# Peptides against a protein of PDB entry 8OXM, part 5

Target 1, 371 residues: chain A of PDB entry 8OXM
Amino acid sequence: FKAEFRLAGGVNLPKIIDCVGSDGKERRQLVKGRDDLRQDAVMQQVFQMCNTLLQRNTETRKRKLTICTYKVVPLSQRSGVLEWCTGTVPIGEFLVNNEDGAHKRYRPNDFSAFQCQKKMMEVQKKSFEEKYEVFMDVCQNFQPVFRYFCMEKFLDPAIWFEKRLAYTRSVATSSIVGYILGLGDRHVQNILINEQSAELVHIDLGVAFEQGKILPTPETVPFRLTRDIVDGMGITGVEGVFRRCCEKTMEVMRNSQETLLTIVEVLLYDPLFDWTMNPLKALYLQQRPEDETELHPTLNADDQECKRNLSDIDQSFNKVAERVLMRLQEKLKGVEEGTVLSVGGQVNLLIQQAIDPKNLSRLFPGWKAWV

## One batch from the design tools (peptide; made by RFdiffusion4, then SolubleMPNN)

Design b1_p8_3_s3 (from b1_p8_3, 5 letters changed)
Fold by OpenDDE base, seed 5:
Structure b1_p8_3_s3 (fold): chain B 371 residues (1-371), chain A 8 residues (1-8)
Amino acid sequence: as target 1 above (371 residues)
Amino acid sequence: VTSSATLL
């Protein structure tokens, strides 16, 4: 290891360390403290399995459908090491950076990212109707620009087209796999884009198995399919390539039901894996002022040894695990709202739910549903 | 600071 470290941003101030391997190659790593990386490690194993299933199927293999993965090594219940996603940028950094973000560069007469956030924060405690009206005003005055990512990074037209196709396939694969696993907290900082491949890397996997629905502001969309995410696909948007890649991913997931259920069951009953949303984590996820500057002291999670009878905790946990498995089985059967759907019908419903401005307007303002 | 650092 090099003797020097850098701090990453954010509340937990993770340490960026450089190590030289026995092969003489330098490798950057991120050391997190005060964070449980066991969930990230488990979700990466599930993503690797989903990739194995996608590579076995001829149609998904031909389309190169994969979810990007990174290495996670948990060291304790509150520390671990992550592989550094070299050559990636947050979609939020590219889109809404205050200095040089793509919205400011390409749409200088639109609302600023700060104005949009302020407007949505002012209505956070208001009715769904008031939230919808303000969200529509924000959307009218904050037009998508994510098409410019591929145009800036890939100047050759043939490369540009290939990379836009790679992006669209990556969004489709991660959206369907993320929906099946109930992945939440998909804000613009939890999604990286690779500057060379145009593929997405999903990070911070601490909200899974639909635990985003029990946040103080419940999640109302199955995955992130906001206007900028769609704009990055180009003129066809969600139609054609994206829809077909979602359908082919969903077909492989549904045809792999027994394998997916067996592995998720083992994970849900692993006593070393806490996937349940605790109240302090739920508050922390939705109390973040996204202003990178304020070091608020992390609430010490140490003091509430609630001596609840171990038996009542275990029975409550088992009933939550059973409900998660039942809902996962329903998704893999195409059961939505008590109706059995075809792969095309299920994918269509999920797309409509994800792009619905009524669902998007109800999200926590820190999710930035207008981006 | 490379852009991937700002997220965590």
Scores: peptide ipSAE 0.007, ipTM 0.433, DockQ to the pose 0.072
Fold by OpenDDE base, seed 3:
Structure b1_p8_3_s3 (fold): chain B 371 residues (1-371), chain A 8 residues (1-8)
Amino acid sequence: as target 1 above (371 residues)
Amino acid sequence: VTSSATLL
């Protein structure tokens, strides 16, 4: 290890350390404290298994369909070491940074990211109709710019085309596998883009198995397919390469049903793996920036020992696990809303749900559905 | 703000 560390930004101030391997190569690592990395570690193992399934299939292997993974080593219930995703940037940092974000650079006359967030926060407790109207006004005055990522990073036209294709494949693969696993909390800071490969790296995997649907503001989309995500694909948008890569990924997942169910079943019943949403985590994920001032820890949460009998907790957990497994089996059979769909029909439904402005307008404002 | 600190 080098003698010096750097602080990464963010609430938990993770430590960036540099390690010299026995091969003489420097490797950057991220040490997180006050964070449970067990769920990230488990989800990375599931992604590695999905990658193994995708590499066994000739059609997905030829398309290089993979989910980007990183190493996670949990050290305790509140600490661990992550592989540093070297050469990645949060898509939110590229798009909506207050100083030099792509929206400000390319669309200086549009609403600022702050104005968009404020407008959506003002209607957060309003009707779905009022949310939709304000979301459409925001979208009209905040036009997508993510096409410029590949244009800035890749000046050679042949490289630019290859990298835009790699991006589109990465979005497709991660969207379908993320949907199958019920991955939530896909806000613009939880998705990194690699500045060399144009591939996405999904981080903070703490909302899985559709637990995003039980947040105070429920998640209404199967994955992030917002206007900027689509703009990064170029002129074809969700058609052609993206759709075909989703279909081929979904085909491999459906054909691997038994393997995926067995793996997820073992994980859901692992007593060391807490994947359930708790009220404190739900509050933290959807906390308002303005509410940071009044959480004085009034230590007077009376220990009302809700002696929920250990038996009632276990029976409740088992019923939730069974429901998650049943829904996973339905997805892998192509059962959507009680109807069995073809791979193309299921992928089409998921794309339509993910791009629907009515679904996007209902998301928590911190998710930034207009980006 | 990147703070460098010595690993103690």
Scores: peptide ipSAE 0.000, ipTM 0.448, DockQ to the pose 0.033
Fold by OpenDDE base, seed 4:
Structure b1_p8_3_s3 (fold): chain B 371 residues (1-371), chain A 8 residues (1-8)
Amino acid sequence: as target 1 above (371 residues)
Amino acid sequence: VTSSATLL
């Protein structure tokens, strides 16, 4: 290891370290403290399995449909080492950095990212109608700019076109795999884009199996398909390449239902894997930036006061696991709202749900559904 | 301001 480290930012101040391997290659790593990386490690294994299924199918293999993965080594219940996604940037940093973000550069007369956030926070406790009206005003005065990512990074027109297709395929694969695994909406800093491949890397997989639906502000979308995410696909948006890649991914997932159910069942009943949403985690995920200053919850593991009878915990856990497996089986059968859909019908419903301004306006304002 | 829900 090199003697120097950098901070990656964030509340937990993860350390970026450089390691020289026995092969003489330098490898950047992220050391995270005060966080349980077991869920990330588990989800990376599930993504690797999904990639194996996608590579076995001729149609998905020809399209190079993959979900990007990174190495995770959990060291304890509160620490681990991640592979640093070298040459990636958070989409939120590119889009809404206060100094040099793409929205400020390309749309200097639009609302600032701060003005948009403030407007949506003011209506957070209001009716769905008031949230929708303010969300539409924000969207009108904050126009998408993510098309400029590929234009800035790829000056050659043939390369630009290829990379825009790589981006569109990456969004499609991650959206459908993310829906099947119940990852829900993703904060703009938890989606990295590779500056060389234009592929997305999803990080911090701490919400899975639709646990986002039991947050204080429940998730209302199957995956992140916001206006900037769509704008990065270019003029066709969700039509053509994106839709077809979603359908081909969903076909492979549905045809692999037994394999996916068996893997997820083993994970849900692993006593070392806590995937359940607890109240403290739910509060932490939807805290206001202003409230972060006072609550150092020392997650003292000594709140043993949830000695809910071990039997009642176990029965409640088993009933949650069974419901998750049942819902996963429904998704893999194409059962939506009690109706069996074709692959095209299911993918269409999911796209419509993900882009619906009524669903987007109901999301937690901290996750910036207007970006 | 990044949410506490972010890795970075």
Scores: peptide ipSAE 0.014, ipTM 0.509, DockQ to the pose 0.148
Fold by OpenDDE base, seed 2:
Structure b1_p8_3_s3 (fold): chain B 371 residues (1-371), chain A 8 residues (1-8)
Amino acid sequence: as target 1 above (371 residues)
Amino acid sequence: VTSSATLL
């Protein structure tokens, strides 16, 4: 390892280190402390399996449908090393950076990202009606700009078109795989975009198996399909390529039901893998500071071992695991709200749920649903 | 603010 490290931004201040491999190549690594990377490592293995299923199918292979993966090496229950996603940027950094974000550059007369966040925080504890009205006002005065990502990065028109297509496919694949696995906390800093491929990299996989629905502010969308996410697809939006790639991904997932259930069952019953939402994690995820720049001191989680009776914990855990498996089986059968849907019907419902301003307005303000 | 710190 090099003798110097850099701090990455954010609450946990992860250390960026450069290591020289036995091959003499320098590799950048991200060292997270006070964070359990076991869930990220497990979810990356599930994504690799989903990629294997997608590569076996001729139609999804022809479309190059893949979810981007990165290497995770958990070192302890509270530390690990991540592969640095070289040549990626958080979509939030591109869109809503306070200094040089695309919204500020292309829409200087719109509300600032700070004004939007403030307006939505002021109504956080209000009715769903008040949240919806303010969300619609924010959306009217904060117009999408993510189309400019591909336009800035890819000056050649043929390359630009290819990369916009790669982006659209990546959004489709990650949205459907993420929905099947119940992936939550899809805020704009947890989604990276590759500046060379235009593919998305989903990071911080600590909310899975629909555990986002049991947060103090429940998640109300199946995946992130906000106005900027759609704007990056270009003029066709969710129609054509995106929809077809969602349908083909969903078809492969549904046709792989037994394989997916078997692997998720093994993971849910692994005693070394805690995927359940704990109250402290739930508070941490929704107590994010208003300003992503403010270093709030990590509350020392004092080790109050609440000795709950082991037997009641195991029975509660097993009932949660069974419920997750049942819901996964329903999704893979196309059962939505007690109705069996076709692949096209299920994908259509999920798209409508993900773009619905009523669902988006109910999300935690730190999710930035207006972006 | 990117602080470079030496690993002690």
Scores: peptide ipSAE 0.000, ipTM 0.441, DockQ to the pose 0.036

Design b1_p8_3_s4 (from b1_p8_3, 4 letters changed)
Fold by OpenDDE base, seed 1:
Structure b1_p8_3_s4 (fold): chain B 371 residues (1-371), chain A 8 residues (1-8)
Amino acid sequence: as target 1 above (371 residues)
Amino acid sequence: VSSSATLE
């Protein structure tokens, strides 16, 4: 390891360290403190298994359908080392950076990202109708620009076209795998895009198994498929390549039901893996920007010695785990709203749910569903 | 800005 470190920024002040491997190669690593990387590590293992299933199938292998993974090494309950995703940028940084974000550059007369957030925060406690109306006003005055990512990074038309297809395939694979694992909506800073491959890297996997539905503002979409995410696919949007890649990914997941259930069952009952949503984590994930000043919740894992009888905790945990497994089995059978759907029917329902402005308008404003 | 916990 080099003696020097850099700060990556952010609340937890993660440390960027450079390590010289036994091969003489320098490798950048991110050291996180005060963070439980076990969930990220577990989710990366599940993604690797999904990738193995996708590589075994001829149709998904031919389409190069993969979910991007990174190395996670948990060192303790509150520390670990991550592989630095070199050559990636958060989609939120590219889109809505206050200085040089793509929205400001390409749409200087639109609402600022701050104006959009303010408008949506003002209606956060309002009716669904008022949220929808304000969301539509925001969307009208904040037009998508993510098409420009591939246009800026890939000047050769043939390369541009190939990279736009790689992006679209990556969104499709991550959307369906994310739906199966119940990752829900993903904050724009938790989706990285690789500047060379145009593939997405999903980070901070702290919400899984539909635990986003029990947040103070419940998730209403199966995955993030916002207007900018769609705009990055180009003129075809969710049709053609995206839909077909979703269907082929869903076919592989459904045909691998037994394997996926067995893996998730082992993980849900692993006493070292706390995937359950706790109230402090829920508050932290949906904290208001105005409340940033006072509550550094030291997530003292220790202060939840609320002596709930161990028996009642275990019974509640087991019932939640059973419900998660049942819902996972339903997804893998194509059971949606009590109806068995074909792969095409299920994928169509999920796409419609994800792009519905009524669902998007109900999301937590902090997660920027208009981006 | 409600940071998604890990990179902000």
Scores: peptide ipSAE 0.013, ipTM 0.503, DockQ to the pose 0.172; fails the geometry check
Fold by OpenDDE base, seed 5:
Structure b1_p8_3_s4 (fold): chain B 371 residues (1-371), chain A 8 residues (1-8)
Amino acid sequence: as target 1 above (371 residues)
Amino acid sequence: VSSSATLE
């Protein structure tokens, strides 16, 4: 290991360390403290399995549908090592967090990212109607710019077209796999884009199995399909390539129901895998001041061993696990709101739910649904 | 003496 480390941004200040392997190659690693990486490690294994299923199917293999994965090594309940996603940038950094963010560069007369956030924070405790009205005003005065990512990174027109196609396929695959697994907390810092491949890397997988619905501000969308995410697909938006890639991914997931259920069942009942949302984690996820700069002291979760009868905790846990498995089985059967849908019908419903400004306006302001 | 930063 090199003697020097860098801090990554964010509340937990993860350490970026460089190590030289026995092969003489330098490898960057991210060391997280005060974070349980077991969930990330488990979700990466599930993504690798989903990739195996996608590679077995001729139509998804031909389309090169894959979810990007990274190596996770949990060291303890509160520490671990992540593979550094070299050559990636958070979509939020490119769009809004950089001093020269794409919104500021291409839309200098629009609202600033700070103005948008402030407006949505002011209505956070208001009615759904007031949230919707302010969200529509923000959206009118903050127009998408993510098309410029591929245009800046890929100057050759043939390469640009191929990379925009790779991006669109990556969004489709990760959206459907993420929906099946109930992946939440898809804010603009938890989604990286690879500057060479234009593929997305989803990080911080600590909200899964629809546990985002039990946050203080419940999640109302199945995946991130915001205006900038759609703008990166180019002129066709969600139509054509994106929709077809979602349908082909969903077809493989539905046809792999027994395999997916068996593996998720083993994971849900693994005593070493805590996937349940605890109240402190829920508060932490939605109390983040989005300014990466403020060192708020992480609340010491004093392990108050609530000596609740082990039997009542176990019974409550089993009932939550059974409900998660039942909902996963429904998704894999195409059951939405008590109706059995075709693959095309289910994908259409999910797209409509994800782009609905009424659903987007209800999200926590820290999710940045206007981006 | 190169201080190995122990991850506490």
Scores: peptide ipSAE 0.000, ipTM 0.438, DockQ to the pose 0.027
Fold by OpenDDE base, seed 4:
Structure b1_p8_3_s4 (fold): chain B 371 residues (1-371), chain A 8 residues (1-8)
Amino acid sequence: as target 1 above (371 residues)
Amino acid sequence: VSSSATLE
């Protein structure tokens, strides 16, 4: 290892270290402390399995449909090493960096990212109607700019076109796989874009199996398909390539039902894998960015053994696991709201739910559904 | 802020 490290931003101050392998290659690593990387490691294994299924199918293989993965090595319940996604940037950094973000550069007369966040935070405890009205005002005065990512990075028109297609395929694959696994909406800092491939890398997979629906502000979308995410696809938006790639991904997932259920069942009952939402994790995920400065969680996890009878915990856990498996089976059968849908019907419903301003306006303002 | 800290 090199003697020097860099801090990555965020509360947990992850350390970026450079390692020289026995092959003489430098490899950047992210050392995360005070975080359980077991969920990330498990989700990467599930993504690798999904990629294997997608590569076996001729239609998805021809389209190069893959979810990007990274290496995770959990070292303890509170530490691990991740592969640094070299040549990636958080989409949130590109879009809404306060100094040089794409919104400020291309739309200098629009609302600032801070003004948008402030307006949505002011209505956070208000009615759904008030949230919707303010969200529509924010959207009108904060127009999407993510089309400029590919235009800045890929100056050759043929390369630009190929990279925009790679982006669109990556969004489609990650959206459908993310829906099946119940990853929900994704914070803009937890979606990286590769500056060379235009593919997305989803990081910090701490919400899975629809546990986002039991947050203090529940998730209302199946995946992140916000206006900037759509703008990156270019003029066709969600139509054409994106929709067809979602349908082809969903076909493979539905045809692989038994394999997916068996793997997820093993993971849900793994005593080393805590996928359940706890109150502390829920609070942490929906804290205000301004409150991040003072709460040093002295996780004095004093093991207050909530002596909830081990039997009642185990029965409650088993009932949650059974509900997750049942809902996964429904998704893989195309059962939505008690109705069996075709692949095209299911994908259409999911796209409509993900882009609906009424659903987006109800999301936690910290996750910036207007971006 | 990139602080270079040595791993002690």
Scores: peptide ipSAE 0.000, ipTM 0.467, DockQ to the pose 0.035
Fold by OpenDDE base, seed 3:
Structure b1_p8_3_s4 (fold): chain B 371 residues (1-371), chain A 8 residues (1-8)
Amino acid sequence: as target 1 above (371 residues)
Amino acid sequence: VSSSATLE
């Protein structure tokens, strides 16, 4: 290890350390404190298994359909070491950085990211109709710019085209596998883009198995397919390459049903793997910037021993696990809303749900559905 | 702001 470390930005101030391997190569690592990395580690193992299934299929292998993975080493319930995703940037940092974000650079006359967030926060407790109207006004005055990522990074036209295809394939693969696993909390800081490959790296995998649907503001989309995500695909948008890569990924997942169910079943019943949403985690994920002031720790949480019998907790957990497995089996059979769909029909439904402004307008404002 | 600190 080098004697010096750097702080990464963010609430938990993770430490960036540089390690020299026995091969003489420097490897950057991220040490997180006050964070449970066990869920990230487990989800990375599931992604590696999905990648193995995708590499066995000739059609998905030829398309290089993979989910980007990183190494996670949990050290305790509140600490661990992550592989540093070297040469990645959060899509939110590129798009909506306050100083030099792509929206400010390319669309200086549009609403600022702050104005958009403020407008959506003002209607957060309003009707779905009022949320939809304000979301449409925000979208009209905040036009997508993510096409410029590949244009800035890849000046050669042939390289630019190849990288735009790599991006589109990465979005398709991660969207379908993320949907199958019920991956939530896909806000613009939890999705990194590799500046060399144009592939996405999904981080903070703490909302899985559709637990995003039980948040105080429920998640209403199967994956992030917002206007900027689509704009990064170029002029074809969700059609052509993206749709075909989603269909081929979904085909491999459905044909691997038994393997995926067996793996997820083992994980859901692992006593070391807490995947359930708790109220404190839900509050943390959807905390308002304004609510930081009034969390005086009133220590007077009376120890009302809710002696929930250990038996009632276990029975409740088992019922939730069974429901998760049942819903996973439905997805892998193509059962949507009680109807069996073809791969093309299921992928089409998921795309329509993900791009629907009515679904997007209902998301928590911190998710930034207009980006 | 990147602060460098020595690993103690």
Scores: peptide ipSAE 0.000, ipTM 0.446, DockQ to the pose 0.033

